Peptides against a protein of PDB entry 7RZF. Designs and how they scored, part 149

Target 1, 358 residues: chain A of PDB entry 7RZF
Amino acid sequence: PFQEEHLKQLYKIVPIKDIRNLYVTFPIPDLQKYYKSNPGHYLGHLIGHEGPGSLLSELKSKGWVNTLVGGQKEGARGFMFFIINVDLTEEGLLHVEDIILHMFQYIQKLRAEGPQEWVFQECKDLNAVAFRFKDKERPRGYTSKIAGILHYYPLEEVLTAEYLLEEFRPDLIEMVLDKLRPENVRVAIVSKSFEGKTDRTEEWYGTQYKQEAIPDEVIKKWQNADLNGKFKLPTKNEFIPTNFEILPLEKEATPYPALIKDTAMSKLWFKQDDKFFLPKACLNFEFFSPFAYVDPLHCNMAYLYLELLKDSLNEYAYAAELAGLSYDLQNTIYGMYLSVKGYNDKQPILLKKIIEKM
Target 2, 358 residues: chain A of PDB entry 7RZF as posed
Amino acid sequence: PFQEEHLKQLYKIVPIKDIRNLYVTFPIPDLQKYYKSNPGHYLGHLIGHEGPGSLLSELKSKGWVNTLVGGQKEGARGFMFFIINVDLTEEGLLHVEDIILHMFQYIQKLRAEGPQEWVFQELKDLNAVAFRFKDKERPRGYTSKIAGILHYYPLEEVLTAEYLLEEFRPDLIEMVLDKLRPENVRVAIVSKSFEGKTDRTEEWYGTQYKQEAIPDEVIKKWQNADLNGKFKLPTKNEFIPTNFEILPLEKEATPYPALIKDTAMSKLWFKQDDKFFLPKANLNFEFFSPFAYVDPLHSNMAYLYLELLKDSLNEYAYAAELAGLSYDLQNTIYGMYLSVKGYNDKQPILLKKIIEKM

## One batch from the design tools (peptide; made by RFdiffusion4, then SolubleMPNN)

Design b2_p17_7_s3 (from b2_p17_7, 7 letters changed)
Fold by OpenDDE base, seed 1:
Structure b2_p17_7_s3 (fold): chain B 358 residues (1-358), chain A 17 residues (1-17)
Amino acid sequence: as target 1 above (358 residues)
Amino acid sequence: SAWPPKPTYTEEVEAVL
């Protein structure tokens, strides 16, 4: 466990690669024994969320951050870390104090709303889907992983323990949130801009760094983080599959796509799955427009249209991805291509959202 | 996204932290 001398520290690190990263790290208790409730996963899901009103959405809107990851990580024996990691823009590197202020404003929003059982249930359902349809790992890798997990879980639970959420524990969520405070922070900024400004070298990799105490004024700024009205809890994920029925293979099932609709305006091919037997589908649409590639102006307009369409769908893209749905939109010489892939149950919902934005 | 990140330069940072 870190002593007070290891808290409220700023590390300026010189990377080998040209990267700009921020790590906001909090020492937390060992949560391994709470795997059935997994309060760190609950918080990582919310802090790491990418939908409207998320931390990432606000930081991206300011041009300071490209990506955000939040969650628990293993530490040394008897403690863990909660980490918020962001990829920084050049501008974001100048606004690290304000980025961290926004992190504490989001954490303060989570405290004000309190633990949400519906969010826990959503995490439970997502994990149950991921477990049920986990791809077959290579035997050697799987055996080595299971052997490691046997040190932490009962034999009967080893296969499920990573995925199975059983217990809603609001008390443990609040306990972890209580550790996500400015007085318990360790900050690392990774940037080549610190080259020649370091005074220490790390023993194992020779990483050059500088360690500084975070000023009490800055800590106090973060402690006084107000409720930012831009931050909201996510909406319920409408894309989580609930029906996993696999339809029987039809007697007339063809090894190749069969033409099932032929009209002046549309052709439709269908192939039933004869190999995988999963509740998944691939919907592929090719749209033909005589105007898409007539001249450079129409080509550029078609390109800009798809970029704007993708931007307008960003609010659904993350929720769909979490639920094991994906979409792709591409310009073609003849118009556009749309693909929707993943669990078949909620594909009509995602497809409807795409068409409503078109 | 939620942790863990895709494998990036976590090792250099982990050695300092």
Scores: peptide ipSAE 0.103, ipTM 0.807, DockQ to the pose 0.366
Fold by OpenDDE base, seed 5:
Structure b2_p17_7_s3 (fold): chain B 358 residues (1-358), chain A 17 residues (1-17)
Amino acid sequence: as target 1 above (358 residues)
Amino acid sequence: SAWPPKPTYTEEVEAVL
């Protein structure tokens, strides 16, 4: 366990690669024994969320952060870490104190709302889907993984323990959330801008760094983090599949895509799956425009349109991805390509949202 | 996203932390 001397520390780290990252790290108790409730995953799901009113959405709106990851990580024996990691913009590197303030404002929002059983149920449902459709691991890898898991879980639970949430434990969520305080913080800033400003070298990688105490005034600023009205809990994930029915193979099932609609404005090809037997589909749309690629201006406009469309869909992309749905939007020399992939049950919902933003 | 991140320079940072 970290002593008080290891807390409230700032590390300025010189990376080998040209990257800008912030790591906000909290020592937490070992949560391994609480795998059935997984309170660190609950908090990681919320803090790491990318939907409207999320921490990431606000930090992106400021132009300070590109990506955010939140969750528990294994530490040494008897403790773990909770980490919030962000990819910093050049502007974000100048606003690290304010970024961390927003993190504590979001954490304060989670305290004010309290543990939500519906969020736990959503995590449970997502994990159940992931477990049900877990791809066959290579036998050697699977056996080695099971052998590793046997050190932590009863034999009867080894196959399910990583995925099966059983117990809603609001007390444990609050216990972990109570460790996410400014007085318990370790901050690492990773940037080449610290080159020639370091005084220590790490022994394993030769990483150059500087260690500083975080000023008490800054800690106090973070301790007094108010409720930012921009932060909201996520809405329920509408993309989580509930129907896993596999339709029977049609008698006239073709080995290749068959043309099932041919109109002046559209052609539709269909192929039923005869190999995988998964409740998944791939929808592929190619749009042809006579104005696509006519000149450099139209090319640039078509590119800009798709970038804006993708940006307008980012709020749904994350929820869809969590639910095992994905979309892809690409410029083509003839116009645009759209692909929607994953579980078939909620594909119409995602497709509708894409079309409504077009 | 939720942790774990895609493989990043976590190892270099973790060696310092």
Scores: peptide ipSAE 0.114, ipTM 0.813, DockQ to the pose 0.376
Fold by OpenDDE base, seed 3:
Formats: C-alpha cells, sequence, structure tokens
Structure b2_p17_7_s3 (fold): chain B 358 residues (1-358), chain A 17 residues (1-17)
C-alpha cells in the first residue's frame, strides 16, 4: 500500500518512442473477491465511455486528448490501481491540470447520479454476448490462463468469472468512487518534451524521469471540482444484440454471391453463410458518383466529407463496437465504400444512423 | 474505452509508478 509520501506525486517521464500520454492512477482495494459485481468494470465502462457527454468527448472537443482508457489494473498483493490513461495532443500536454480537473468533474458527476442498475445490466448483457461468442482460445493459452484464474475462483466458476456479472452492488461502486479522490492521486506525464529535464533514472529500463509533489493549491482545485453541465451519463446502448437466431440455410444457397436485385440505381448481391453459422452479417455498399474523382477539388471535397461524416459518427461507433458492430467508410476512385459488420440484429439501427448523417 | 488498453508503453511507465 502506498504511504502518504507516495500520493499526490507527479512523474515526468521520457519515453523511448515519441508518445504523449497521461496516466492518472489511484490505489484501490483488492477487488478480486467482488468479481460477481465487478465495480471497477462498471466505473471503467463509464469513465472510459466515448459517447455524448462522456469524459473523452469533452476532452476531444477541447483538442487536448485523442483517446481515453479507464479501468482497474492488478497491483501488488492486497491492492489494485484504478487508471485513467489518455493520449495527449501537443496542446493537451500544456493543459494537464485542466484535463485532470475534468476527470474529477466527471467522477463528481458519477457520485451525484449514484450507481445505475441499468448501466450494470448493460455491462452484464455486453459481457454475456462476449462470453457466448468467445473464440476458442488455443489450448496452451487457455491452460495458462485457467491456471492463473484457479488461484482466485472456484473451479466451477473459472470459465465464467471474467464475463458473468451476477450481482448489482451499488455499495461497492460507491466504495471505489470514494478512492478516486485528488488526495489519493498519482500522475504520470509521458513526453519527449521532458528530455534533458529529468533528475532520476529507473533501475530496470533506465527510464529517465522527474518526480515532483503536486502543489496543495492544485490538489484543492481538483477537490473543489464542480459539476460540469457538459457531462452526462451515456444513453442506453441501442446496438446490444438480443436476437441470436441463425436463419436456416436456403435450399438454393449458392457458394458465391448471387445477384438478387438489379435496378437502374442499384445491384444487390447476397451470399448466405454456409460455414460459420454465426448471427453475424457483413454489409458492403459501393457508391458510384461521376463527380467523386473528376478533379482535385472534388477529390478533396469527397475526402473532407468522409472525414466529417466519420467524426459525426464517432460517438455511435463506440457504442456499436462495444456491442460487436463496426463500420468502415472509405473514399474510392468511383465514389465511396461503406461496410457494416457484426451481429445482424442491430445492424439496421447502425445503418440508419449512418444514412441519417449522410 | 475500458481497461485494458491496447498493448502500449505501459511497462516503462509501470516501472516508474
Amino acid sequence: as target 1 above (358 residues)
Amino acid sequence: SAWPPKPTYTEEVEAVL
């Protein structure tokens, strides 16, 4: 366990590669015994969320952060860490104090709203989908993983313990949230900009770093983090599949795509899955425009259009990805390509969202 | 996203933290 002298510390770290990262870390109790409720996963899901009113959406809107990861990590014996890790822009590197303020504002929003059973149920449903369709791990990797898990779980639960949420425990969520405070913070900033400004060397990797105490005024600023009205809990994930029915193979199923619709404006090809028998589909759309590649201006406009379209869809893309849906949008010499992949049940919803933004 | 991150430079940072 960290002593008080190890808390409220700032580490400025020189990376080997040209990266800019911020790690905001909190020592938390060992949560392993609470695997059935997994309060650290609940908090990691919300803090790491990428939808409207998320921490990431606000930090992206300021141009400070590209990506965000939140969740629990194993520590030494008898404790864990909760980590919020962000990829920093060059501008974000100048605004680290304000980025961390926004993290505490979001955590304060989670305290004010309290634990939400519907969010727990969503996490449970997502994990149930992930478990149901878990790819068969290679026997060697599976055996090594089981051997590790057997130290923590009953033999009967070893296969399910990582995936099956069983118990909504708002008390444990609040207990972990109570550890996510400025007085318990350890901050690491990783940037090449600290080269030649360090005074310590780490013994294992030779990593150059500087350690500083975070000023009490900065800690107080984070302790007094107000509710930011831009932060909202996510909406329910509309993309979570509930129907996993596999349609029977048609008697006339072809081993290749068949043309099932031919019109002046569209051709439709279809191939039924004859091999995998998964409740998944791959929708591919090629759009043809005579204007897409006429001149450099039209090419640049078509590129800019797809970048803006992708940006306008990013918030839905995350919710879709969590639910095992993905999309891809690409410029082609003839126009554009759209692909929608994953569980077939909610593909029409994602496709509709894409079309409504086009 | 939720933890764990994609495998990145966590080891160098973890050695300092």
Scores: peptide ipSAE 0.142, ipTM 0.823, DockQ to the pose 0.373; fails the geometry check
Fold by OpenDDE base, seed 2:
Structure b2_p17_7_s3 (fold): chain B 358 residues (1-358), chain A 17 residues (1-17)
Amino acid sequence: as target 1 above (358 residues)
Amino acid sequence: SAWPPKPTYTEEVEAVL
């Protein structure tokens, strides 16, 4: 377990690769016994969220961060880490203190709202979908994984324990949130800009680094993190599938797409799945416009239109992705192409959202 | 996204932390 001397530390690390990363880490208790409630996954889902009012959304809007990952990681015996990891822009590398301030503002928002049972239920439902449709691991990998899991879970739960949430434990969520404080932080900044500014070498990898205490003034700034009104809890994910019915293969099922509608305004081809037998579909739309490529101006307007449309759909993209849905929008020489892929149950909802923005 | 990250960046940083 980390002593007080190991807290409030800043590590400046020189990477082998040209990368810029920030790791904001918090020592937390061992949560292994709480796998049925998984409070670290609940917090990782919210802190790592990418929708409107998320931590990532605000940090991206400032041009400081490209990607964000949040969650629990195993440590040594008797403790874990909660980690917030971001990919930094060049500008973000100059604003690390302010990035971490925003992390604490978001954490303060989570404390102010308190634990949400509906968010736990959403995590439960997402994990149930992931479990139900997980690929069959190779037998050798599966047996080695099971052997590792048997150290932590009862034999009857080994197959499910990683995915099944059973218990909403707001007390454990609050307990983990109470560990996500500036006085408990360990910060690592990874950048080539620290080359020639390090004084230590790590024994295992030879990684060059510098360790510094975070100034008490900076810790106090983070401790006084206010409620930033830009941060909001996510809305309920409307794209999570609940119907997994697989329709029987029709007797007239064609090995290739069949033309099932032919009108002056539209042609429709359909092929039933005869191979995968998953509750998934691919919807592909090609839109034809005689104006799309008539001249360079129309071509540029059609490009700009799709970029604006994609930007207007970003609010749904992450929620759809979590639910195993995706969309794609492309310019074509004839107009545009739209694809919607994934679980079929909520595809009509995503398609409606796309059409409403068009 | 939620943890874990893609594998390529954790080991060197984890050895320092």
Scores: peptide ipSAE 0.125, ipTM 0.823, DockQ to the pose 0.350

Design b2_p17_7_s4 (from b2_p17_7, 6 letters changed)
Fold by OpenDDE base, seed 4:
Structure b2_p17_7_s4 (fold): chain B 358 residues (1-358), chain A 17 residues (1-17)
Amino acid sequence: as target 1 above (358 residues)
Amino acid sequence: SPWPPRPSYSEEVEAVL
């Protein structure tokens, strides 16, 4: 276990690659025994959320961060880490203290709201979807993973233990959240800007770094993190599939798309899946506009329109992606292309959201 | 990108931390 001397440390690390990353790490207890509740996944889902009112949304709005991941990682024997990792912009590299303040403000928001059973249920449902389709997509990665899992889980649960959430444990969520404090932080900043400013070399990789104590004043700022009114819990994910029915293959099913609608304003082709037998669909829409490529002005307007449309859909994009839905919007020489892919059950919801923003 | 069940972690950072 890390002693107090290892806490409140800042590591300035020189990467081999030209990357700018921030790692905010917290030593946490070994959570392996709590796999049925997986409190670290619950917190990772919220801290790593990309929707409106998320930590990432605020940090992106400031131009400081591109990506954010949050979650538990295995450590050495008897402990884990909770890590919040962000890709820093050049500007974000100058605002690391403020970025970490926002992390603690978000964590404080999670404390204030307390554990939410509906969020746990959402994680459970998402994991159940992932589990239900795991075996159909990647058998080879599955076998090597099972061998590792056999050391940690009862044989009866090995197949399900990583995915099946069974127990809502607010006490364990709070226990982990209590470890996410400034007094328990280890910060690593990874940037080439530290080249020639390091005083240590790591023995295994030769990584050049500098270790510094985080000033007590900075720790106190983070300890006094207020409730930032910009941070909100996510809304319920409306895109999580619940119907996995596979329609029977029609007797007249063709190996190619059949024209099922032919009108002056629309043609519709349909092909039933004859290969995968998954509750997934691909909806592809090509919109033809005589104006789309008439001149450079209309072309630029059509481009700007799609960029604005994509931006207006960002609120749904992450929730849809978590639920195994995706969309794509592209300019074409004839107009616009829209694709909606993934589980068929909630595709109409996503399609409606897209159309409402058009 | 979908929420990863585990953060991406650089081995270089792991060796320092």
Scores: peptide ipSAE 0.147, ipTM 0.805, DockQ to the pose 0.462; fails the geometry check
Fold by OpenDDE base, seed 2:
Structure b2_p17_7_s4 (fold): chain B 358 residues (1-358), chain A 17 residues (1-17)
Amino acid sequence: as target 1 above (358 residues)
Amino acid sequence: SPWPPRPSYSEEVEAVL
């Protein structure tokens, strides 16, 4: 376990690659025995969320952060880490203290709202989907992973323990959330801008770094993190599949797409899956406009239209991705292309939202 | 996103932390 001397530390690290990263880490108890409730996954799902009112959404709106990851990691024996890792912009590197303030404001919002059983249920359902289809999508990597898991779980639970959430434990969520405090923080900033400003070398990789105590004034600023009204819990993920029915292969199923509708305004091709037998579909739409490529102005307008459309759909993109849905929008020489891919059950919901923004 | 991180996670940073 980290002693008090190891807390409230700032590490300035020189990377080999030209990267800018921030790691905000908290020592937490060993949560392995709580795998059935996985409170660190619950918190990682919320802190790592990318939807409206999320931590990432606000930090992106300020131009400080590109990406965010949050969750638990194994430490040494008897403890874990909770980590919030962000990719920093050049501007974000100047605002690290304020980025961390926003992290503590979001954590304070989670304390104020308390543990939500519906969020746990979504995590459970997402993990159940991932488990149900894991072996069908990625057979090669499973054996080496099972050998590692056997050290932690009963043999009968090894196949399921990483994925099956069984118990909603609000007490354990609150216990982990209580460890996410400024007095327990360890911060690493990774940037080439620290080159020639370091005084230590790490023994294993030769990584150059500087270690400093975080000033008590900065710790107090983070301890006094107010509720930020921009932070909200996510809405329910409407894209989580519930129907996994696979229709039987029709006797007249063609090995290639068959033209099933031909009209002056539309052609439709269909091919049933004869290979994967997954409750997944690919919807592909090509839209033809005689104006899309008439001149450079129309070409640029069509480009800008799709960029604006993509931006207007960002609110759904993350929730869809979590649920195993994706969309793509591209300009073509004839107009535009739309694809919707993933689990078939909620594709109509995503497609409707795309059309409503068009 | 939730943990595990995308390929930007450095073992070098973990060795310092």
Scores: peptide ipSAE 0.170, ipTM 0.829, DockQ to the pose 0.394
Fold by OpenDDE base, seed 1:
Structure b2_p17_7_s4 (fold): chain B 358 residues (1-358), chain A 17 residues (1-17)
Amino acid sequence: as target 1 above (358 residues)
Amino acid sequence: SPWPPRPSYSEEVEAVL
């Protein structure tokens, strides 16, 4: 537990690498005992969201931040940190105070809306999907995690405890959210621009840094963070799979893709999965246009079209990715290529969204 | 932030904080 002297501190850190990062950290209670409700995960999901009306969307729109990560991290024994970490642009490095103001405006929006059971249910469903298919994904990352988890959870729950949300605890969400205040903040700014401006050296890595108290005026500015009307809760994730049925292998199943439709306008190949037996599919579309590569102008127009199409799909990209769906759009010499991959259940929804933007 | 959101935390920052 940090004493008052360790709060409201700014650390200016010189990195070895050419990176610009901001770490906004809050000491929080140990949440391990609350793993069944996981209030830190609920808050990390919302604060770390990338959809419309998210914190990241606003910070990107200003050109200040490239990426955002939010969530709980283990601290020393008996406490954790809640961390909001952003990758800063050169311009964002000049606007750190305003970036943090936007963080507190988003946090204030979460207080005003209160805990949402539907958001908890989405987190539960996403974790249940991840759990159900974890063992079927490559084992290399699995073994090292289990050994660490065995120290925190009962043996019977070790496999499930990281993934199974069981209890909606709005009281615990509010308790953690109450720790995300300016009076409880520790800020680290990481930039080579602090080289030659530091007065301390860290013992273990030799990291050069400067520690400063955050001015009371700045703390008050963050304490008075208003409701920014640009911040909204995410919409419901329509891409979360609910049907995991695996269709039986057909008697006529071919080892290679079979041509199942041949028309003047379209050819369709199909191959059933005979190896993995997963409720996943790959949809691949090649579009042919005689105009796509006829001259440099049409080529540039086709590139611009796909960039605009990708931008128009950014709204769905994050929600689809969370649900284990992905898409790819590429220019080809003959036109364009579209690929949709992941769980088969909601692929038609994502495909429809793509086609509606085309 | 990819799901589940886990903070990217450099060892250099961890040693200072």
Scores: peptide ipSAE 0.136, ipTM 0.804, DockQ to the pose 0.536
Fold by OpenDDE base, seed 5:
Structure b2_p17_7_s4 (fold): chain B 358 residues (1-358), chain A 17 residues (1-17)
Amino acid sequence: as target 1 above (358 residues)
Amino acid sequence: SPWPPRPSYSEEVEAVL
């Protein structure tokens, strides 16, 4: 476990790659024994959320952060880390203290709202879907994974322990939240801008870094993080599939897509799955416009339109991805292409959201 | 990022921290 001398530290690290990253890390207890409730996963789901009122949404709106990852990581024996990692913009590199303030404001929001059983249930349902449709692992990899899991879980639970949430434990969620405090923080900033400003070299990789104590005034600023009214809990994920029915093969099932609708404005091809027997579908739409590629101006306008459309859908993209749905939007020489893929049950909801933004 | 969010340090960052 880290001693007090290892807390409230700032590391300025020179990367080999041209990257700008911030790592805000908290030593936490070993949560392995709490796998049935997985409080670190609950917190990672919320802190790492990308929907409206999320930490990422606000930090993106300020132009400071591109991506955010939040969750637990294994540490040394007897402790773990909770990490909030962000990809920094050039502007975000200048606002690291304020980024971390927003992290503590979001954490304070989670304390104020308290543990939500519906969020736990959503995590449980998502994990159950992931488990039910787990891809067939290679036998060697599967056996090796099981052997590793046997060190941590009862034999009866080895197949399910990574996926099956059983117990809502608000007390354990609060216990982990109590470790996510400024007095327990370790900060790493990774940027080439620290080149020639470091005084230490790491022995394994030769990584150049500087270690500094975080000033007490900065710690106090983060300790006094108020509620930011822009932060909200996510809404319920409307894309989580509940119907997994596989329709029987039609007697007239074609080995190739059949033309089932032919009109002046549209053609529709359909093929039933005869191979995989999954409750999944692929919807592919090609839109033809005589104006899409008439000239460079129309081409650029079509490009900008799709970028704006993608940006307007970004909040739904995350919730859809969590639920095993995806969409793709591309410019084509004839117009645009839309694809919706994944579990068929909620595809109409995602498709409607896309069309409402078009 | 792929769910569940499981952050990892880069090897460089992990060696420093």
Scores: peptide ipSAE 0.129, ipTM 0.801, DockQ to the pose 0.560

